# Ledger of designs, part 113: peptides against a protein of PDB entry 5A53

Target 1, 230 residues: chain A of PDB entry 5A53
Amino acid sequence: LVENVKQALFIPGQSCNKNLHDIMVDLSALKKPDMKRFNRKNDIHPFEDMSPLEFFSEKNDCSLMVLMTSSKKRKNNMTFIRTFGYKIYDMIELMVADNFKLLSDFKKLTFTVGLKPMFTFQGAAFDTHPVYKQIKSLFLDFFRGESTDLQDVAGLQHVISMTIQGDFQDGEPLPNVLFRVYKLKSYKSDQGGKRLPRIELVEIGPRLDFKIGRIHTPSPDMVTEAHKKP

## One batch from the design tools (peptide; made by RFdiffusion4, then SolubleMPNN)

Design b2_p14_5_s3 (from b2_p14_5, 7 letters changed)
Fold by OpenDDE base, seed 4:
Structure b2_p14_5_s3 (fold): chain B 230 residues (1-230), chain A 14 residues (1-14)
Amino acid sequence: as target 1 above (230 residues)
Amino acid sequence: PKIYRILSVEELEA
């Protein structure tokens, strides 16, 4: 089964500001070439009415969407949406903390567009807690790219690290997820005449700390249909 | 219309 690469649509909401726009540009750069961005603001409230997002998904052939909004209650909010058959499958609000860093805050390194990143997840809850399982699934799906056997080792350039910030108990607020992007840099070390290959991770940005907001989960029937192999 | 499946975490990590 060869699945097409999922396209992502980035949508500025009515309350989108310069900071959110910059974050959108930087995050969407990691999804190139499989990304579209709207230049105009759209008044969309997905937790009130999902129909506009379903319309945009179908019209633009994008099964992934990111809505950029900001309010006093939900500052720097990135709503990540996945669709199945152009219907909403799941949604999650991830609010970017004020300590974010843009690509311009790091040393500019050249990278090849379209390479699949490797993911690392830190925190047991990514495998056990339903919200963090959804986040793990979302980001793996978002950056899956083309399934090519040949590109796995030779094409590894980027590592995306996702870390749950601390421990939590039942009933406590969910800790933030720390999003970090690294480039693999290969060096030859000369130690006593022995050249050993050395690989270092260099942070390239963006740096985002996500506070978890509202979540929409699919019905059991929709889960069954969405997982069916043709 | 193009239909995109939602993959399991196991399928995404393979």
Scores: peptide ipSAE 0.580, ipTM 0.928, DockQ to the pose 0.807
Fold by OpenDDE base, seed 2:
Parts: sequence; structure tokens; C-alpha cells
Structure b2_p14_5_s3 (fold): chain B 230 residues (1-230), chain A 14 residues (1-14)
Amino acid sequence: as target 1 above (230 residues)
Amino acid sequence: PKIYRILSVEELEA
């Protein structure tokens, strides 16, 4: 079964500001070429009415969406939405902390568009806690790209690291998820006539600390249908 | 209509 590459639609909300726009641009750059961005602000409140998002999903053939909004309560909020059959499957609010860094804050490195990132997840909760499991699922799905059998090491350009910031117990606020992007750099060290291949990870950005907000989860029936192989 | 499945984490990690 060859799965189609999921397209992502980035939507500026009415409250989208310059910072969010910049974050949107940088994050969406990682999703190229499978990304669309709206240039116009749209008044969408997904937790109040999901119908506009379903409409956009269908109209743009984008099963992934990211809504950019900002308020005092939900500053720098990226609402990640997935659809199945152009209906809302799940949503999660991820608010970018003020300590974010843009691609421009890092040394510009050549980046090949269309290469699938390798993910690393740090924190047991990514496998056990329902919210972090959703986040893991979301990001893996979001950046899956083309399923090439040739994930040859030669095709690995960058690593996306997601880390749960600290330990937490039941009833405590969910720790932030630290989103980091690294590029693999191969250095030929000429030490003593033996060229030892050295691979270094260089952070390339963006650097985002995600505070978890509201979540929408699919119905069990929708889960069953969405997982069905045709 | 293009139906995009939601893959399990297991399928995504494979």
C-alpha cells in the first residue's frame, strides 16, 4: 500500500502576529515541498467550530493543517490539525514559548528540500502518556514525507529531536516539548593521515519549546476507520 | 477522493 504524502496547510488566524508568522515560515520550510501557506488571515476558532477547517482541508487537499493564533491566554499558539476523509481527526494546541529561535538565528546551512527527517523522542511519556503519544504520532505523521525504501544514511540530512522538559506526575501540568532541529555534518578530519569520518549534529533551527494546550481526540469509530487499510 | 489514513506510531516508525 503506497500512502499518499500528506500535505500541510498553514493558516494564519486573525490574531497571527509577526512572530507567529516567522515561526510558521520556518516550521513550514521543513515540510516543503508538501506544504501550502495562506497569505491572508482567517478567522477560525477550531475548538468552537471545526467546519471551516474541514472545508479548507478538502478544498486544498491538505490532511494536515496548522492554525497560527495568539492571545494573552494562548500566546504563539500553533493548533495542529489532522483530518481523515477531510473531517477533523485530532487537534492539539502547541504554544511556542518566548525563547524561540528562528532559522535566521542559526548559521545558514544548505538544506535539501524534500528529505525526510529522522525523529528522536526523549521521554518515556511519548510512549505511555496519551497526550505525548498524540504529539509523537502527530509529528511523525506530519513529517513522514515520501516513504522511500532508500532511507540510506546518505539520505539522512537532519534530525528532529523532541524532548519532554522534565519529569512530571499525575495531576501536574504537562511539561513542555522541546523541538530541536539538527543537521548532520560530515567532517573529514585529516588527523595523522587517517581520514576519520566525523559526523556532527549542528542545530539549524527553528528552536521551539511547545507548551501543550487544548486537545481534540477522535472517536473510537473514527480511529478504526482512519487506521483501516483499503 | 483521496483518503489519507492515520498511521499508527508503529507504522510510522517502520
Scores: peptide ipSAE 0.577, ipTM 0.926, DockQ to the pose 0.785
Fold by OpenDDE base, seed 1:
Structure b2_p14_5_s3 (fold): chain B 230 residues (1-230), chain A 14 residues (1-14)
Amino acid sequence: as target 1 above (230 residues)
Amino acid sequence: PKIYRILSVEELEA
């Protein structure tokens, strides 16, 4: 079964500001060509009423959505939504800290559109803690792209690094997730006639520190159905 | 209607 590439819809909420718009543009550029962006603001409150998001999912044939909102309590909030059968599967609020950097803050490097990124996860909680497991699942699913049999090294241009910021104990606030994007740069070092290919990671942006907000999780029955192979 | 599955982490890493 060849699964279709999941399309992402980026939605500016009513409270979307310039910073969120810029973040949206930069993050969505990494999802090209499998991305749509709305130019108009939409008054959506997903934790109060999910129906508008389900409607947009179906109407636009996008199983992935990102809602951009900002308030005093939830500043620079990116709500990531996944759907199954155009119904809400899960949601998570990821608030971007004020120390963010845009693509324009880094040296512009040419990259090929449509290449699948490699992911690295730093922190044991990505494998054990339910919230961080959801984040890991979300980002892997979001950037999966086309299923290519030959994920050949030749097609690898980008590395996305996700790091849990520090250790935490039970009952403590969940640490931020540090989102970093790197490009693989091949240098031909001509050291002494042996061309050793040197690969370096160069940060290209955006740089985002995510504070974790509210979460919606699917019912056990929905999990079973969503994972079912046809 | 196109139904998009939610893949397990194991399937996503394979």
Scores: peptide ipSAE 0.582, ipTM 0.924, DockQ to the pose 0.780
Fold by OpenDDE base, seed 3:
Structure b2_p14_5_s3 (fold): chain B 230 residues (1-230), chain A 14 residues (1-14)
Amino acid sequence: as target 1 above (230 residues)
Amino acid sequence: PKIYRILSVEELEA
């Protein structure tokens, strides 16, 4: 079974501002070429009515969507949506903290478009806690890209790191998720006349700290159908 | 209509 590459649709909400637009542009650049962006604002409230998102999913053939909104209660909010059969499967609000950095804040390094990133997850809760498991699943699915046999070490260019910021107990607010993007850089080190190959990780951006907001989860029946192999 | 499956984390990490 060969799965089609999932396309992502980035949607500015009515409350989208310049900062959110810039974040949208930078994050969506990592999803090229499998990305579409709307240029106009759309008045969408996904936790009140999901029908407009289902319509956009089907009309644009995008099973992944990101809605950009901002309010006093939910500042710099990126709502990540996945669909199955053009129906809402799950949603999660991830609010970007004010300390974000854009690609322009880092040294520009050339990179090949369309290469699949390697992910690293730091924090046991990514494997045990339902919310962080959803986040892990979401980002792995979002950036899966084309399954190429060429994902040998020679094809690895980017590393995306996701870290849970600190420990937490039951009933406590969920810690932020720190999103970082690195490029692998090969250096030739001259140590004593011998050139040894050295690989370093260089941060390339964007740098995003995500505060977790509202979540929509699928019904057990939808989970079964969505995971079913034909 | 294209139907896109949701993969398990195990399938996504493979």
Scores: peptide ipSAE 0.582, ipTM 0.930, DockQ to the pose 0.808

Design b2_p14_5_s4 (from b2_p14_5, 9 letters changed)
Fold by OpenDDE base, seed 4:
Structure b2_p14_5_s4 (fold): chain B 230 residues (1-230), chain A 14 residues (1-14)
Amino acid sequence: as target 1 above (230 residues)
Amino acid sequence: PKMYRIESVEELLA
């Protein structure tokens, strides 16, 4: 089964700065080779007009897009967009907190390009709350694509961890989502003649804390169409 | 078909 891996397009907005550019480069590196990056800034405001994004989706054959913008109200904002049939399916603003770490802040480790990561989600709200369910769905879709066969475990190199930062009640601001990336390192431990494989998780970056912003949810009709298995 | 990389809306309208 040739899994149609979803292609991602990273777009610098008009207000994109050096920090956002660096974050974009590092995050997009995890999506290689199924990633395109624009070098030019584009004046796109997806919550005002979605048409430019639909245009880029179609022309670049990308069903995933990330728009990089920054303002006083929405600093270090990554707008994640999914399309279906080159029409906007959903959108979510995830603002990167100032405590971010780039790949250069970690020990450089070799990795194989194109391996699918394993995901871990910490927080009950990922399964119950509509916003966190969307985030979970988005990141799974972004990095995993369609159904993986169990044989992919033999090629497991990366773990992406997403954690909801604390508990919250109805009416309270939604806690940040902590994004972490780890490499699996296997060691042969010789303990008493029994070789037990030891697996360690080493953080490789980037390290991003996402503050949740604006959300666009799909119409019921689009949900039905997107879930129709061909 | 070689999909042309279109980096701006303006480049598409040109």
Scores: peptide ipSAE 0.049, ipTM 0.686, DockQ to the pose 0.027; fails the geometry check
Fold by OpenDDE base, seed 3:
Structure b2_p14_5_s4 (fold): chain B 230 residues (1-230), chain A 14 residues (1-14)
Amino acid sequence: as target 1 above (230 residues)
Amino acid sequence: PKMYRIESVEELLA
């Protein structure tokens, strides 16, 4: 079964800067080989006009898109877009906090391109709150694709951890989502003459704290149609 | 929409 792996397109907006470019490069590296990047700034405002994104989705055959923009109100903003039939399905703004770390800030570890990561989600709201459910769905869709063949534990190299930063009540601002990437490292521990295999998680980056911005949710009709297609 | 070609980080900052 040829997995129809969803392709991602990364788009620099007009206000894209060096920091956003670096974040884009590092995050997109985790999506290789199923990733395209534009090297041109595009003046796109997805919450005002979605037509340019639908055009790019169709012309590049990408059902996932990430738009990189920055302003005083929405600093280091990554707008994640999903399409269905090259029409906008949903969108979410995730703003990267200033405390981010790039891959260059961590010890470089070799990894095999194309291996699917395991995900961990910390926070009950990932299963109950509509916004965090969308975030969970988005990131699973972004990195795993549609067919989760049983990951042979032997092939597991990466873990992506997503944590809701603290508790919140109704009407309060939504806490940030902490995005962390780890590599599984196997150690032979010599304890008392018995070599026991020990597995450790080593952070490899990038390290991103996401502040949640604006959201576009699909119409009930689009949800129904998206679930009907096998 | 004005599409600007960016081939380097220096061009991105310009």
Scores: peptide ipSAE 0.027, ipTM 0.560, DockQ to the pose 0.021
Fold by OpenDDE base, seed 1:
Structure b2_p14_5_s4 (fold): chain B 230 residues (1-230), chain A 14 residues (1-14)
Amino acid sequence: as target 1 above (230 residues)
Amino acid sequence: PKMYRIESVEELLA
């Protein structure tokens, strides 16, 4: 079965700044080789008109898109878009908090390009709350694709951790999602003649705290069509 | 087929 890996397109919006550009570069590096980046700014407002994104999806053969914009109301905003049949399936705004860390802020570790990360999700709402369920689905889809094959443990290099920042009640603002990336480091510990492989998690970046913004949810009909296995 | 990379909406409207 040829794994149909979903391709991602990173788009700088008209209001894209240096910080967003740097975040885009670092996050997109985790999606290599299945990633394209635009260098030119595009004046796109996805919650007003989705047509430009659908056009880019089709012309670049990318079912995943990330639009980088910034305003006073929506600072450091990453709009994640998924398409089905080159039509918008869903969208979510995730605003990066100012406390972000880039790859350059961590010890540089070598990694093999193209290895799929393991995911960990912390917070019950990832399984119960519709917004967090969408976020979970999005990130799994973005980095793992449709491959159901058990990733060979021997090929595991990266762990992506997503944590809901605290508990919340109905009607309260949704807590941020803490995005962390770790590399698995194996140490040969010789303890008393038994070589037990010690595995440590080392944070490699980027470190992103996502504030949740606007959401576009798919129509029930499109959900049904997207889940139809060919 | 060389997938032509379109990098701007403006290039498409032209």
Scores: peptide ipSAE 0.033, ipTM 0.557, DockQ to the pose 0.027; fails the geometry check
Fold by OpenDDE base, seed 5:
Structure b2_p14_5_s4 (fold): chain B 230 residues (1-230), chain A 14 residues (1-14)
Amino acid sequence: as target 1 above (230 residues)
Amino acid sequence: PKMYRIESVEELLA
């Protein structure tokens, strides 16, 4: 069963600002063509009432949603939501630190729309800690596109790198996740008649440092249902 | 065409 590509809906919240809008535009560009954006602000508070998001999920046939909000307590907050059967599966708040860089801050490189990124995860906690496991799962799910088990190397254009910023102990605040996007650049080195392909990674943006906020985890029953292969 | 699974960026750069 080829899983259909999950569609993403980007929703400006009532408190969405220019910076968040710009971040939304740049991040959503990586999800093209499987992305929709709302232009109007919506007063949604997902941790208080999830019903509006479930409504939007169903009406837009989007199993991925990103709500853009900003407050003093939760500045530049991107709430990532996944649905299953148009019901909320999980949610996580990822607040973008002020040191973010937009695509315009990097050298403009052309890329083909719709190519799947390769992911790299740096930090053992991505495999052991429940919150970072959720983040890993979320981003893989968000950007994987069509479930092809085999990434054609010929189709590899960009790499998304996610790094846990430093070590942490139990009970300490969870370190930020550093989100970086690189384009693979192939150089033909004509050294000595043997063309050795040289591959370089060029950062293309956006550059986002995510502070982890509130989390909603799925019920065990919903986890079981979501993993049932038809 | 043998689709090589690249598991790491290091493997790509190698």
Scores: peptide ipSAE 0.000, ipTM 0.396, DockQ to the pose 0.046

Design b2_p14_6_s1 (from b2_p14_6, 7 letters changed)
Fold by OpenDDE base, seed 1:
Structure b2_p14_6_s1 (fold): chain B 230 residues (1-230), chain A 14 residues (1-14)
Amino acid sequence: as target 1 above (230 residues)
Amino acid sequence: QEELESLLVSSGRP
């Protein structure tokens, strides 16, 4: 079974700034080789008109898109879009907080391009709350592609950690999602002649704190069609 | 997976 790895398209919006461009470059590097980036700004407002995104999905054969925009109300906004049959399936705005760190802010560690990251999710709401369920589904879909059951643990180099920042009650603002990327380093510890494999996590970036914005959820009919395995 | 969660918790990084 040829893994149909989902392709991602990164789109600078009209209001894309230098910070968003840098974030786009770093995040898209984790999706190599299965990504495209536009070099030109595009005037797209996905919550007003989705037609341009559907057009780009079809023309570029990309079922994943990320739109980079910034305004006073929605600063450093990454709109994540998924399509099914080149029609919008779902969308979510994730605004990057000002405390972000780029790959250049960390010690450069070489990583193999094309290795699928392992994901960890911290927070019960990732399994119970509709918004966090969508975020979990989105990021798994974005980076894992089709799960071959053979997660070759031997090839595991990267861990992406997603944490809900604190507890919340019904009716309260949704806490931020903390996005962290780690490289697994295996050290042979020479303790007492038994080389016990020691695994250490080293943060490699980018470091992003996501504030949740607007959401578009799929129709029940689209959910049913998307889960129909061919 | 449990071992990895333990490593994340032990690294003190949320």
Scores: peptide ipSAE 0.020, ipTM 0.645, DockQ to the pose 0.030
Fold by OpenDDE base, seed 2:
Structure b2_p14_6_s1 (fold): chain B 230 residues (1-230), chain A 14 residues (1-14)
Amino acid sequence: as target 1 above (230 residues)
Amino acid sequence: QEELESLLVSSGRP
């Protein structure tokens, strides 16, 4: 089943700055070719009015959206939005910490556009905590790409690692999610005539530490409908 | 997945 690859729309908000723009460019590069970017700032406040996003979802046929905004309270904020039937399904604010690294900060490696990344999730909360479950679901959904029948390791060039930064207890602020992207590099080491494939993970960027902000969860009815229509 | 996690752990990268 070739799952229809979800298209992503990256939207600079009115408060989008240079750093956010650069982050947007780099993160969206991982979603190519299934990505659109707006070049103009749009005054969108999704937690106040979702209708503009639903409009953009429909007009651009994008079920994934990322709104780039920045304020003192929500610096480097990437609001990830999913739609179903062009209606808002869920939203989550992920604020990029100041220690971010861009693709330009890493060794430029050639990669094939459109290959599905492998995901790794570090932290039990990704399977148990509703917020981290949403994050896991979101990123899996965002980067699923084409289901390549090539489960062949040879077709796996990228690994996206998501790590919950430390342990937390109920009532404590949710730890950041550490987003890392690696390229699998195979080295043929000639040791004594046996070429043992050495696989190395090379970080390629971007490097993003996400602080979790506001969340919108889908209604039970929308969950049911979203599961009925593959 | 376990092998990949082990590689990430061995690299000292969270």
Scores: peptide ipSAE 0.008, ipTM 0.421, DockQ to the pose 0.030
Fold by OpenDDE base, seed 4:
Structure b2_p14_6_s1 (fold): chain B 230 residues (1-230), chain A 14 residues (1-14)
Amino acid sequence: as target 1 above (230 residues)
Amino acid sequence: QEELESLLVSSGRP
């Protein structure tokens, strides 16, 4: 089965700062080797004009993009973009809270590049609320590409955990999404003559709390076309 | 998925 792994492009916006750059580097490291980064700032405003992103999608053959911008209104903003046929499918702004932790803030652990993470989603709204459903779909697409039913447990190294921070009612601001990354450690425990494998989770970073911003949803026609498996 | 959720809950991590 040729896994058509989706390629990601990370783009520093004109307002990208050192903190956003560091976050970009650390988050993009989880997408290696299926990741490209621009080194230069680009003046892109995706909610005003999407054409530059469609151009970059086609030119770089990337169906996933992340734009890094920051302003007083939208501090530490990561705009996640998906394309279909090099046209914008959906977009979502996820602003990183100031309490973020970088990979350098955690104990350095060796990991194999290119292994697909397992995902866990905590919060019923990931299955029912349209915004959180989009976030779930986005992150699954971002790190796995096509959903394969068969996960090779032997190759499981990383877990990405996404948690909705608290309950909310209709009309209330949407709670943040807590993004955490763990490495699986296997231990052999001798209990009563049976060696049972013990698995522990060790946080490796980055640690990101995402505040939800603006959203662009696909047209019904584009949804229909994107779900047509070739 | 259920086993992993159990591990996260048991670790006291949100």
Scores: peptide ipSAE 0.010, ipTM 0.551, DockQ to the pose 0.030
Fold by OpenDDE base, seed 3:
Structure b2_p14_6_s1 (fold): chain B 230 residues (1-230), chain A 14 residues (1-14)
Amino acid sequence: as target 1 above (230 residues)
Amino acid sequence: QEELESLLVSSGRP
């Protein structure tokens, strides 16, 4: 079965600045080789008109898109978009907090391009709350693509950790999602003359804290069509 | 998955 790997398109919006560009570059590096980036700014407002995104999805054959915008109300905003049949399936705004770290802030480690990361999700709401369920689904879909069981074990080098920052009750503002990327590093420890394999997690970046913004949920009809396995 | 969660917890990292 040829794995239909979902392609991602990163789009700088009209208000994209240097910081957002750097974040875009670093996050998109994790999606290589299945990633395209536009070099030019595009004036797109997805919650007002989705048509330009559907056009880009079809023309670039990308079912994943990330729009980079920034305003006083929505600073460092990454709008994640998924399409089905080149029509908008869902959208979510994730605003990057000012405490972000780039890949350059971490020790450079060698890694193999194209290996799928393992994911960890911390917080019960990832399984119960509609918004966090969408975030979980989005990131799994974005970085893993289709599951290849045998390749995941042999090629495990990266872990993406997503944590809900604190507890919340119904009606309260949704806590941020903490995005962290680690490399698995194997060490041979000499303990008592026996070389025991030790695995350590080394943060490699980027480090992003996401504030949740606006959301577009799919229609029930689109959900049904998207879940139809051919 | 459980082993990895254990590693993350043991590393003190969220």
Scores: peptide ipSAE 0.018, ipTM 0.616, DockQ to the pose 0.031

